# Ledger of designs, part 228: peptides against a protein of PDB entry 6B4J

Target 1, 315 residues: chain A of PDB entry 6B4J
Amino acid sequence: DITMQWYQQLQDASMQCVLTFEGLTNSKDSQAKKIKMDLQKAATIPVSQISTIAGSKLKEIFDKIHSLLSGKPVQSGGRSVSVTLNPQGLDFVQYKLAEKFVKQGEEEVASHHEAAFPIAVVASGIWELHPRVGDLILAHLHKKCPYSVPFYPTFKEGMALEDYQRMLGYQVKDSKVEQQDNFLKRMSGMIRLYAAIIQLRWPYGNRQEIHPHGLNHGWRWLAQILNMEPLSDVTATLLFDFLEVCGNALMKQYQVQFWKMLILIKEDYFPRIEAITSSGQMGSFIRLKQFLEKCLQHKDIPVPKGFLTSSFWRS

## One batch from the design tools (peptide; made by RFdiffusion4, then SolubleMPNN)

Design b1_p27_2_s3 (from b1_p27_2, 13 letters changed)
Fold by OpenDDE base, seed 2:
Structure b1_p27_2_s3 (fold): chain B 315 residues (1-315), chain A 27 residues (1-27)
Amino acid sequence: as target 1 above (315 residues)
Amino acid sequence: SERDEEIRRREEEVLELAEELFEELLK
């Protein structure tokens, strides 16, 4: 189907990118290794510095990332670093930057949901200026969280269980699969980040430009999820995460259609989730239930906690 | 711009797909 084709195209592009900078990553030359490390730090450290502290600081981080991607020298680790230091430098930096954004979803957003918004607005702004970074963000996201596509990987005959678990997004180390709670936490972070990206625009960009991966993708995501059989604990968790982060934006954009969808979720889809929910998984189910009931009762979806305000940008 | 037109086209295609999926759900 179209969704799987899109998924595969992004994965192929990501793979081709890796092959492109393989010379840099596999080099045994000491200088090349140094350049690689410098570029990696230059690409990833600014992303790790993203915080909710001040809009001015966020702008500085954005400008630094954009400068690096534009071939300008930037200061990193006390050294001047540029993608021009190696012919494969730009591809490498784009890949590592995209990977880091997704990693922040997986780690930072997973632990601090409000962190989704400052990370997402930077990612969105960079994506607008550097579309290849955006494609790579999607590729990394889809690989780590197939539910962001969404699709459910299937077990194939002859497949190792560990490989299947990895395809599902689980981390498997030393033949031990991660605990379900940790898995869901990571998936939640990535979904929340994605939900934030598709609705946010960098305020200092060209406002006349169209969002490179806008809210329509969120609408599609919901439609696709609802056309899939629910997965135990996963569906309830991620559906809640998604709606909590971008439900308000979806409501504003799709209006009556949004409410029809929400009613459909409550009346038709929710019972299907309930049917597969065990007593030990009631937490996610109850959260989704309460959220849906509250939204339908108040005829409103609240603005998510951590949403960036005008006051943030003036700081 | 040509890029904007491409993005717009993709967004429209995605919207159409979403609409089809929702219509199927509402039957």
Scores: peptide ipSAE 0.447, ipTM 0.913, DockQ to the pose 0.847
Fold by OpenDDE base, seed 4:
Structure b1_p27_2_s3 (fold): chain B 315 residues (1-315), chain A 27 residues (1-27)
Amino acid sequence: as target 1 above (315 residues)
Amino acid sequence: SERDEEIRRREEEVLELAEELFEELLK
């Protein structure tokens, strides 16, 4: 399976990255610990500052992240920080930065869907300049949300239930699995972030360059999802999330093929979703149904709320 | 650039895969 090979390659690359900077992370030296913490803050704080407030602020954040990744010193916490402070600094920062982007999907976007777009445009722009960060974003995303690949993890003989739950993307703490609503909320945030990344380009880069992970990956994702058996609650939720965020972009790019796909979902895939939907899970199903019916009726997919406009970049 | 060509190749491969999947679904 080509998709699973791709998944595994990204996971392997991520693991190798962790091994590469293990010396920095495991060091007991006080100076090394300080450097680690400074680098971690320098990598993650700018991402946490991403907001929908102003395009100018977003540009500043982008420039700071790019500078850090380029080996230039940046100011963080009143200190000058550079990846050159440690031989493993760049690998560490790339990993932590990528992790933070995914965490913002998991947390910020999960709670505020509109936050997907400013985070995604920065991530896309950084990915364009630093492909390793992009690969690590995918690795983190795939690990936390296998549905972003997409694939459905299977229970293997001898596997602990908790491990299986974690593979499915659930958080398990003190032998307690997270509630389904929280799980879906986190998965939704990550899918929405991904759907935003694949369609957005950093406006101050070379727009003539090819998107490093563009809408074709979104088209593949849809095709793969529709070629899989639906999962209770999960499929309806994430399919809605994905289409709400990138459906308009997909419509513009794939045109007639896009509408054929929507009809296929409505006529052929919905009955399959319905068949596995319990009465307590009808909310996600109804949302998806209403969305698709509206889109088909109007022959249009709305631009998602929070989509960045020209006015945003002038602010 | 070599990088752009690689990205393009990957995009094409992904598109081909998507097309195959959709063709099968639409039959």
Scores: peptide ipSAE 0.364, ipTM 0.886, DockQ to the pose 0.866
Fold by OpenDDE base, seed 3:
Order: structure tokens, then sequence, then C-alpha cells
Structure b1_p27_2_s3 (fold): chain B 315 residues (1-315), chain A 27 residues (1-27)
């Protein structure tokens, strides 16, 4: 399976990255610890500062992240920080930065869906300039949300239930599994972030270049989801999230093919979702149903709330 | 650039895969 091979390659690359900077992370030297913490803050704080407030502020954040990844010194916590402070600094920063982007999907976007767009446009722009960060974003995303690949992890003989739950994307702490609502909320945030990344380009980059991970990956994702048996509650939730965020972009790009796909979802796939939906899970099902019906009726997919406009970039 | 060519190649492969999958679904 080409998709699973791709998944595994990304995971392997991520693991190799971790091994590469292990010296930095495991060092007991006080100076190394300080450098590690400074680099971690320099990588993650700018991402946490991303907001929907102003395009100019977003540009400043982007420039800071790009400068850091380019080996230039940046100000963080009142100190000058550079990846050149340690031979493993760049790998560490790329990994932590990618991890933070996915975490913002998991946390910020999960709670505030409109936050997907400013985070995604920065991530896309950084990915364009720093491909390794993009690969690591995918690796982190796939690890936390296997449905973003998509695939459904399988229970293997001898596997602990908790490990299986973690593979499915659940958080398990002190032998307590995450509640379904919280799980779905986190998965939704990550899918929405991904759906935003694949359609957005940083406006101050070279727009003549091809998107490093564009809408074709979204089209593939849909095709693969529809070729899989639906998973209770999960499929309805994430399919809605994905279509709400990037459905308009997909409609514009694939036109008639998009509508054929949407009809297929409504007529063939939706009944399969219904068949596995319990009375307690009707919320996600109903949302998807209403969305599909509305889109088909109006022959339009609305631009998602929070989509960045020209006015945003002039602010 | 070599990078652009690689991206294009990947995008084409992904598109072909998607098309194949949808063709199977739409039959």
Amino acid sequence: as target 1 above (315 residues)
Amino acid sequence: SERDEEIRRREEEVLELAEELFEELLK
C-alpha cells in the first residue's frame, strides 16, 4: 500500500530526527540544557502567538521563524538565540516547530476553528522554504491523528488495550482513556488545520512555485476515506470538518468531479455512516447531513469562516 | 528547479491515485 509506505517513511524520518538531536536532549551539561530550552522557546513561542488579529503581525511571526530556521539569530526571552549554538540545533528546532504546529491544531483550532487559517498559512509558507519542517508536520499529524493519512489502526494480538487506544489517537493517562467528545474535538482541530494547509499559500513567497503539499492531497484524502468503511462517529465528524474547511477550494479546482464526489457521499457513503451511527452519536451525523444537503441544494460550498482576505493582509 | 520537478512528480502521482480511486467509486 503506497499510502502506508508514505506513512511509515515519514514516521521513520521523524524517529531519525529525534535520534539525531538526542545528544542535545539528553545532555546533562548546564549550557546544553540552556541552549535546548532557548531553542525550544524560540521555535514554539512564535507559533503560539499566531492570531487572527493582523496580517502584519503574522508576517513578523513568519519572518522570525524563517530567520531561526535559516541560521540567523533571533530574539527570544530577552536573549539572542540561534540554531548554530549547537550542531543538533537545527534538527531540534525543526522537530519542535513542526510538533508545535500540530499541537496548535490539536488545541487552538480544536477550540477555535477560525484559528486554522492563520496557523496554516504560516505553516504552508514555512513548508515551502523548509521542506523538512513540512515532512515533520505530516509525521506529527499522522502520529496523533491516523485519520489524516487516512488509515484505521488495527488491534494486534498481544497488544495492550491502552496502546491500541493511543494508536487510535486517544490520550490515555493513568489508565484513564480520554472521553470521546474530547478525542473528536482534538481530531477535528488537526483535520481542519491540515485542510487549511493544503489550500493556502504564503502571500509573500514565490507564488509561481508549486504548493509543496497542495489540494491534490486533499482530493486523495477524500478518495481514500470513501474507499474505507466508515468508523462510528469519527468518519462523520472528520469528513464534515474537512469539507467545511477545504470544500470550497476543492469545488473550484475539481469542478464537476467535485460535485460527482459529493453526490456519491450523499447517496452511497452517507447511508453506510448512518448504519453504524448510534442514537448517542447523531450529532456528527446530523451536521454532515445538513451540510451535504445544503451544499447540494445551493450548488455551492461556502467559504469557511476565518478564511483570510486581502483586507487581513493589509492590516 | 529540481525541487519543483520533484514536487510536480509527487503531485501528479497523487492526482493519478486519487483519480483511480474515484473512478472505482463512481462506477
Scores: peptide ipSAE 0.465, ipTM 0.919, DockQ to the pose 0.821
Fold by OpenDDE base, seed 1:
Order: sequence, then structure tokens, then C-alpha cells
Structure b1_p27_2_s3 (fold): chain B 315 residues (1-315), chain A 27 residues (1-27)
Amino acid sequence: as target 1 above (315 residues)
Amino acid sequence: SERDEEIRRREEEVLELAEELFEELLK
């Protein structure tokens, strides 16, 4: 399976990255600990500052992240911080930055769907300039949300139930598994962020450059989802999230083929979702149904709420 | 650039895979 090979390759690369900066993370030296903390803050704080307020602020954040990744000193917490402070600094920062982008999907986008777009456009722009960060974003995303690949993790003989639940993307704390609604909320946030990343380009970059992970990956994702058996509640939720965020972009890109796919979803795949949907899970099902019916009726996919406009970039 | 060519090749491979998957759904 080509998709699973790709998944494994990204996970292996991420694991190798962790091994490369293990010396920095495991150091008992006080100076090394200080450097680690400073680098971690420098990598993650700018991402947390991303907001829908102003394009100029977003540019400042982008420039700061790019400067850090380029080996330039940046101000963080009142200190000058550089990845050159430690030989493993760059690998560590790239890993933590990528992790933070995915966490913003998991947390911020999960709670505020419109936040997907400013986060995604920065992530996309950084990915263009720093491809390793992009690969690490995918690795973190895939690990936390296997449905973004997509695949359904399988229970292996001898596996602990908690470990299987974690593989499925659930958080397990003190032997208590996360509630389904919270799980779906986090998965939704990550899928929405991904759907935004694959369609957005940083407006101040070289427009002649190709998107490093563009809409074709979205088209592939849909094709793969439709070739899988639906999972109760999960498939209806994430399919809606994905189409709401990037459906308009896919419509513009694939035109007639997009509508053929949408009809296929409505006529062939949707009944399969219905067959596995219980009375208690009708919320996600109804939402997807209404979305599909509205889009087919109007022959249009609306631009998602929060999509960045020219006026945003002039602010 | 060499990087752009690699990205393009990957995008084409992904598109081909998507097309194959959709064709299977239509059978």
C-alpha cells in the first residue's frame, strides 16, 4: 500500500529527527536546559500569537519564524535566541514548530474553526521555505489523526486496549479514555487545518513556486476515504469538515470531476454511512446530509467562513 | 528548480493514484 508506505516513511523521518536532538533534550547540563527552553519558546510562542486580527501582524510572525529557522537571532522572552546555540538546535526547533502547528489545529481550530486559515497560511509559507518542517507537520498530524492519512489503525494481538485507543487518536489519561465528542472535536480541528494548508499560499512568497503539498493531496484524501468502509460518527464528521473547508477550492480545481465525486458521495457512500449511524450519532450525519443537499441543489460550494481576503492582507 | 520538479512529480503521482481510486469506485 503506497499510502501506508508514505505514512511509515514520514513517521520514520520524525523518529530520526527526535533521535538527532536527543542529546539536547536529555542533557542534565543547566546551560543546555536553558537553551532547550529558550528554543522551545522561540519556536512555539509565535505560532500561538497567530490570529485573525491583522495581516501585518501575521507577516511579523511569519518573518520571526522564518528568521529563527534561517539561523538568525530572534528576540524571545527578552532574550536573543538562535538555533546556532546548539548543534541540534535547528532539528529541535523544526520538530517543535511542526508539533505546535498541529497542536493549534487540535486545540485552537477545534474550538474556533475560522482560526484554521491564518494558521494554515503561515504553515504553508514556512513549508515552502523549510520543507523539513512540512514533513514533520505531516508526521505529527498523521500520528495524532490517522484519519488525515487516511487509515484506520487495527488492533494487534497482545496490544493493550489503551494503546489501541491512543493509536486511534484518543487521549487516555489515568486509564480514562477521552469522551467521543472531545475526540471528534480535536480530529475536526486537525482535519480543518490540513484542508486549509493544502489550498493556501503565503502571499509574499515566490508565486512561481509550486505548492509543496497542494490540492491534489486533498483529492487523493477524498478518493481514499471513499474507498474505505465508513467509521461510525468519524467519517461523517471529518468528511463534512474537509468539504466545508476545501470543497470550494476543489470545485474550482476539478470542476466537473468534483461534482461527479460529490454525486457519488450522496448516492453511493452516504447510504453506507447511514447504515452504521446510530440514533445517538445523528448530529454529524444530519450536518453532512444538509451540506451535500445544499451544495448539489445550488450547484455551488460556499467559500468557507474565515477565508482570508485581500482586505485582511491590507490591514 | 530540482525541488520544484520533485514536488511536481509527487503531485502527478498523487493525482494518478486519486484517479485510479475513483475509477475503482465507479466499477
Scores: peptide ipSAE 0.418, ipTM 0.905, DockQ to the pose 0.861

Design b1_p27_2_s4 (from b1_p27_2, 16 letters changed)
Fold by OpenDDE base, seed 4:
Structure b1_p27_2_s4 (fold): chain B 315 residues (1-315), chain A 27 residues (1-27)
Amino acid sequence: as target 1 above (315 residues)
Amino acid sequence: DERNKKILEEQELVLKEAQELFEKLLK
C-alpha cells in the first residue's frame, strides 16, 4: 500500500530526527540544558504568538522563524539564540517547530476554527523554504491524527486496548480514555489546519513556485477517504471540517470535476455514512448533510470564515 | 538528501493513485 508506505517513511524520518538530537535532549550538562531550553522557546513561542490581529505582526513572526531556521541569531526571552549554539540545534528546532504547528491545530484551531488560516499560512511559507519542517509537520500530524493520512488503525492480536485507543488518536491518561467530544474536537482542529495549509501561500514568497504541499494533496485526501468505509461520527465530522475549510479552493481549482466529486459524496458516500450513524451522532451527520445540500443547491461553496484577505496583509 | 527524495517519490505515487481512483469513481 503506497499510502501506508508514505506514512511509514515520514514516521521513520521523524524518528531519525529525534535520534539525531538525542545528545542535546539527554545531556546532563548545564550549558546544554540551557541551550535546549532557549532553542525550544525560540522555536515555539513565535508560533504561539500567531494571531488574526495584523498582517505586519504575522510577517514579523514569519521572519523570526525563518531567521532561526537559517542559522541567524534571534532574540528570545531577552537572549540571543541561534541553532549554531549546538551541532544538533537545527534538527531539534525543526522538530519542535513542526510539533508546535500541529499542537496549535490540536488546541487553538480546535477551539477557534478561524485561527487555522494565520497558522497555516506561516506553516506553508516556512515549509516552502524549509522542506524538512514540512515533512516533520506531516509526521506529527499523521501520528496524532491518522485520519489526516488517511488510514484507520486496526486492532491487532495481543494489542492492549489503551495502545489501540492511542493509535486511533485518543488521549489515554491514568487508564481513562478521552471523551468522544474532546477527541473529535482535537481531530477537527488538526484537519482544519491541514486543509488550510494545502491552499495557502505565503504572500511574500515566490508565488510562481509550486506549492510544497498544495491542493493536489487535498484531492488525494478526498480520493482516499471515498475509497474507505466510513467511520461512525469521525467521517461525517472530518469530511465536513475539510470541505468547509478547503471546499471553496477545491471548487475553484477543479471546477466541474469537483462538483462531480461532491455529487458522488452526496448520492453515493453519504448514504453509507447514514447507515452507520447512531441517534446520538446525528449532530455531525446533519451538519454535513446541510452543508452538502446547500452547496449543491447554490452551486457554490462559501469562502471559509477567517480566510485572510488583502486588507489583513495591509494591516 | 536521499531521505527527502524518497519521501517525495512516495508522495508522487500517492497522488498518482489518487488521481486514477477519482477518474475511476467519476466514470
Scores: peptide ipSAE 0.024, ipTM 0.632, DockQ to the pose 0.321
Fold by OpenDDE base, seed 3:
Structure b1_p27_2_s4 (fold): chain B 315 residues (1-315), chain A 27 residues (1-27)
Amino acid sequence: as target 1 above (315 residues)
Amino acid sequence: DERNKKILEEQELVLKEAQELFEKLLK
């Protein structure tokens, strides 16, 4: 399975990255601990400051992250911080930065869907300049949300139930599994962030270059989903999330092919979703239904709410 | 560098496979 090989390669790369900075993370030296904390803050705080308020602020955040990744000193917590403070500093920062982007999908986007766009455009721009950060974003995303690959983890004989639940993306704390609504909310946030990343380009970069992980991956994702059996509640939820965020961009890019795909979803795939949908899960199903019907009727997919306009970048 | 190249190659293969499967569904 080529998809699973790709998944595993990204996970292996992520694991190797962790091993490369293990000396920094496991050090008992007080100075090393201080450096670790400073680098962690420098990598994560700017991402948490991303907002929909002004394009100028977003540019400042981007420049700070890029400077840090480029080996330049940045101000963080009132101190000058650089990845050159430790030989493992760059690997550590790249890993923590990627982790934080995915976490913002899991938390911020999950609660505020519009937040996907400013986070995604920064992530996309950083990915363009720092491909390793992009690979690590995918690795973190795939691990937390296997549906972003997509694949459905299977239970194997001898596996602990809690481990299986974690593989499915559930949080398990104190032997208690996460509630379904919270699980779906987090998965939705991560899928929405991913759908935004694949369509957005940083406006101040070299836009003549090919997107490092562009809309072709959106097309792939849809194709893979359609070739898989639907999962109860999950498929309807995430398919809607994906199409709401990147459907307009896919429509513009693939035109007639996109509409053929959308018709296929409505006529062939949607009945399969319906067949596995219980009465208690009708909310996600109905939402997807209404979205598909509206789009096909109007022959248009609306620009998603929160999409960054030219006016945003002038602010 | 070699590792990144391998990852890229695998991504391209995934895209190709997905496209082929999608075309099969359209028949």
Scores: peptide ipSAE 0.026, ipTM 0.673, DockQ to the pose 0.347
Fold by OpenDDE base, seed 2:
Structure b1_p27_2_s4 (fold): chain B 315 residues (1-315), chain A 27 residues (1-27)
Amino acid sequence: as target 1 above (315 residues)
Amino acid sequence: DERNKKILEEQELVLKEAQELFEKLLK
């Protein structure tokens, strides 16, 4: 189908990118190794520095990342670093940067949901200026969280169980599969980051241009989820995460159409989730239930906690 | 056709068995 074709195209592009900078990553030359490490740090450290502390600091981080991607020298670890130091430098940096954004969803946002917004606004702004980074963000996101596509990977005959578990997004180390709670926490972080990206625009860019991956993709995501059979615990968790983060934006954008969708979720899809929910999974189910009921009762979706305000940008 | 139906049924069975095993590992 069209969704799987899109998924595969992004994965192919990501794989091709890796092959493109293979010379840099596999080099035994000491200088090449140094360049690789410098570029990796230059790409990833600024993303790690993203915080909710001050808008001015966030702008500095954005400018640094953009400068690096533009071929300008940047200071990293007390050294001047540029993607021009190696012919494969730009591809490498774009890949590692995209990977780091998704990793922040997987780790930072998973633990601190409010962190989604400052990370997402930077990612969105960089995506607007550097479309290839955006494609690579999607590729990394889709690989780690197939539910962001969305699709549910299927077990194929002859497949090892561990490989299937990994395809589902589980971490498997030393033949030990990740605990369900940790898995869901990571998936939640990535979905929340995605939900934030599709609604946020970098305020210092040309906002008259169309969002490179905007709310229309959020609408698509919901539609696809609702057309899929619910997965135990996963669907209730991620549907809540998605709606909590971008429900307000979707409501404003799609208005009556959004409310029709929400009613469909409550009246048609929610019973299907209930039917597959065990007693041990009632937490995620109840949370989704309460959210839907509250939103329908009040005829409003609240602005998510951590949403960036004008005061943030003045700091 | 009947052949395709059988293939699909077999695939579904394999999936179910794998999922059940996976759930056991998560306990």
Scores: peptide ipSAE 0.005, ipTM 0.320, DockQ to the pose 0.019
Fold by OpenDDE base, seed 1:
Structure b1_p27_2_s4 (fold): chain B 315 residues (1-315), chain A 27 residues (1-27)
Amino acid sequence: as target 1 above (315 residues)
Amino acid sequence: DERNKKILEEQELVLKEAQELFEKLLK
């Protein structure tokens, strides 16, 4: 399976990255520990500062992240921090930065869907300049949300139930699995972030270059989902999330082909979702149904709430 | 690097396969 090979390649790259900076993370030296903490803060704090407030602030955050990844010193926590402080510093920062972007999808976007766009445009811009960060974003995303690949992890004989639940993307703490609503909320946030990344370009970059992971991957994702059996509650939820965020962009890009896809979803795929939807799971199903019906009726997909306008970039 | 090339090639293959499968669904 080509999709699974791609998934595994990204996971292998991520694991190799972790092994590369293991010396930094496992060091007992006080100076190394200090450097690690400073680098971790420098990589993650700017991402946490991303907001919908002003385009100028977003540019400052982008420039700071880019400077750090470029080996330039940046101010963090009142200190000058550089990836050159340790031979493994760059790999560590790239990994932690990518992890933080995905975590913002999992947490911030999950709670505030509009936050997907400012986070995504920074992530896309950084990905364009630093391809390794992009690969690590995918690796983190795929591991936390296998539905972003997409694939459904299977239970293997001899596997602990908790390990299987974690593979499915559930959080398990103290032998307690998270509630389905919280699980879906986190998955939704990550899918929404991904859907935003594939359509957004950093406006201050070289626009002549092709998007490093563009809308063609959105088309791929939809095609793969439609070729899979639906999963109860999950498929209806994430398909809605994806289409709400990037449906307008896909419509503009693929035009007639996009509408054929929507018709296929409504007429052929939707009954399959319905067949596996219980009475207690009708919320996600109804939401997807209403969205599809509205889009087909109006022959339009609305621009998603929170989409960054020209006025945002002038602020 | 060679690893990145392999990943990119694999992504292209995934996209091609997905497109072909999608076209079959539309028939």
Scores: peptide ipSAE 0.025, ipTM 0.657, DockQ to the pose 0.359; fails the geometry check

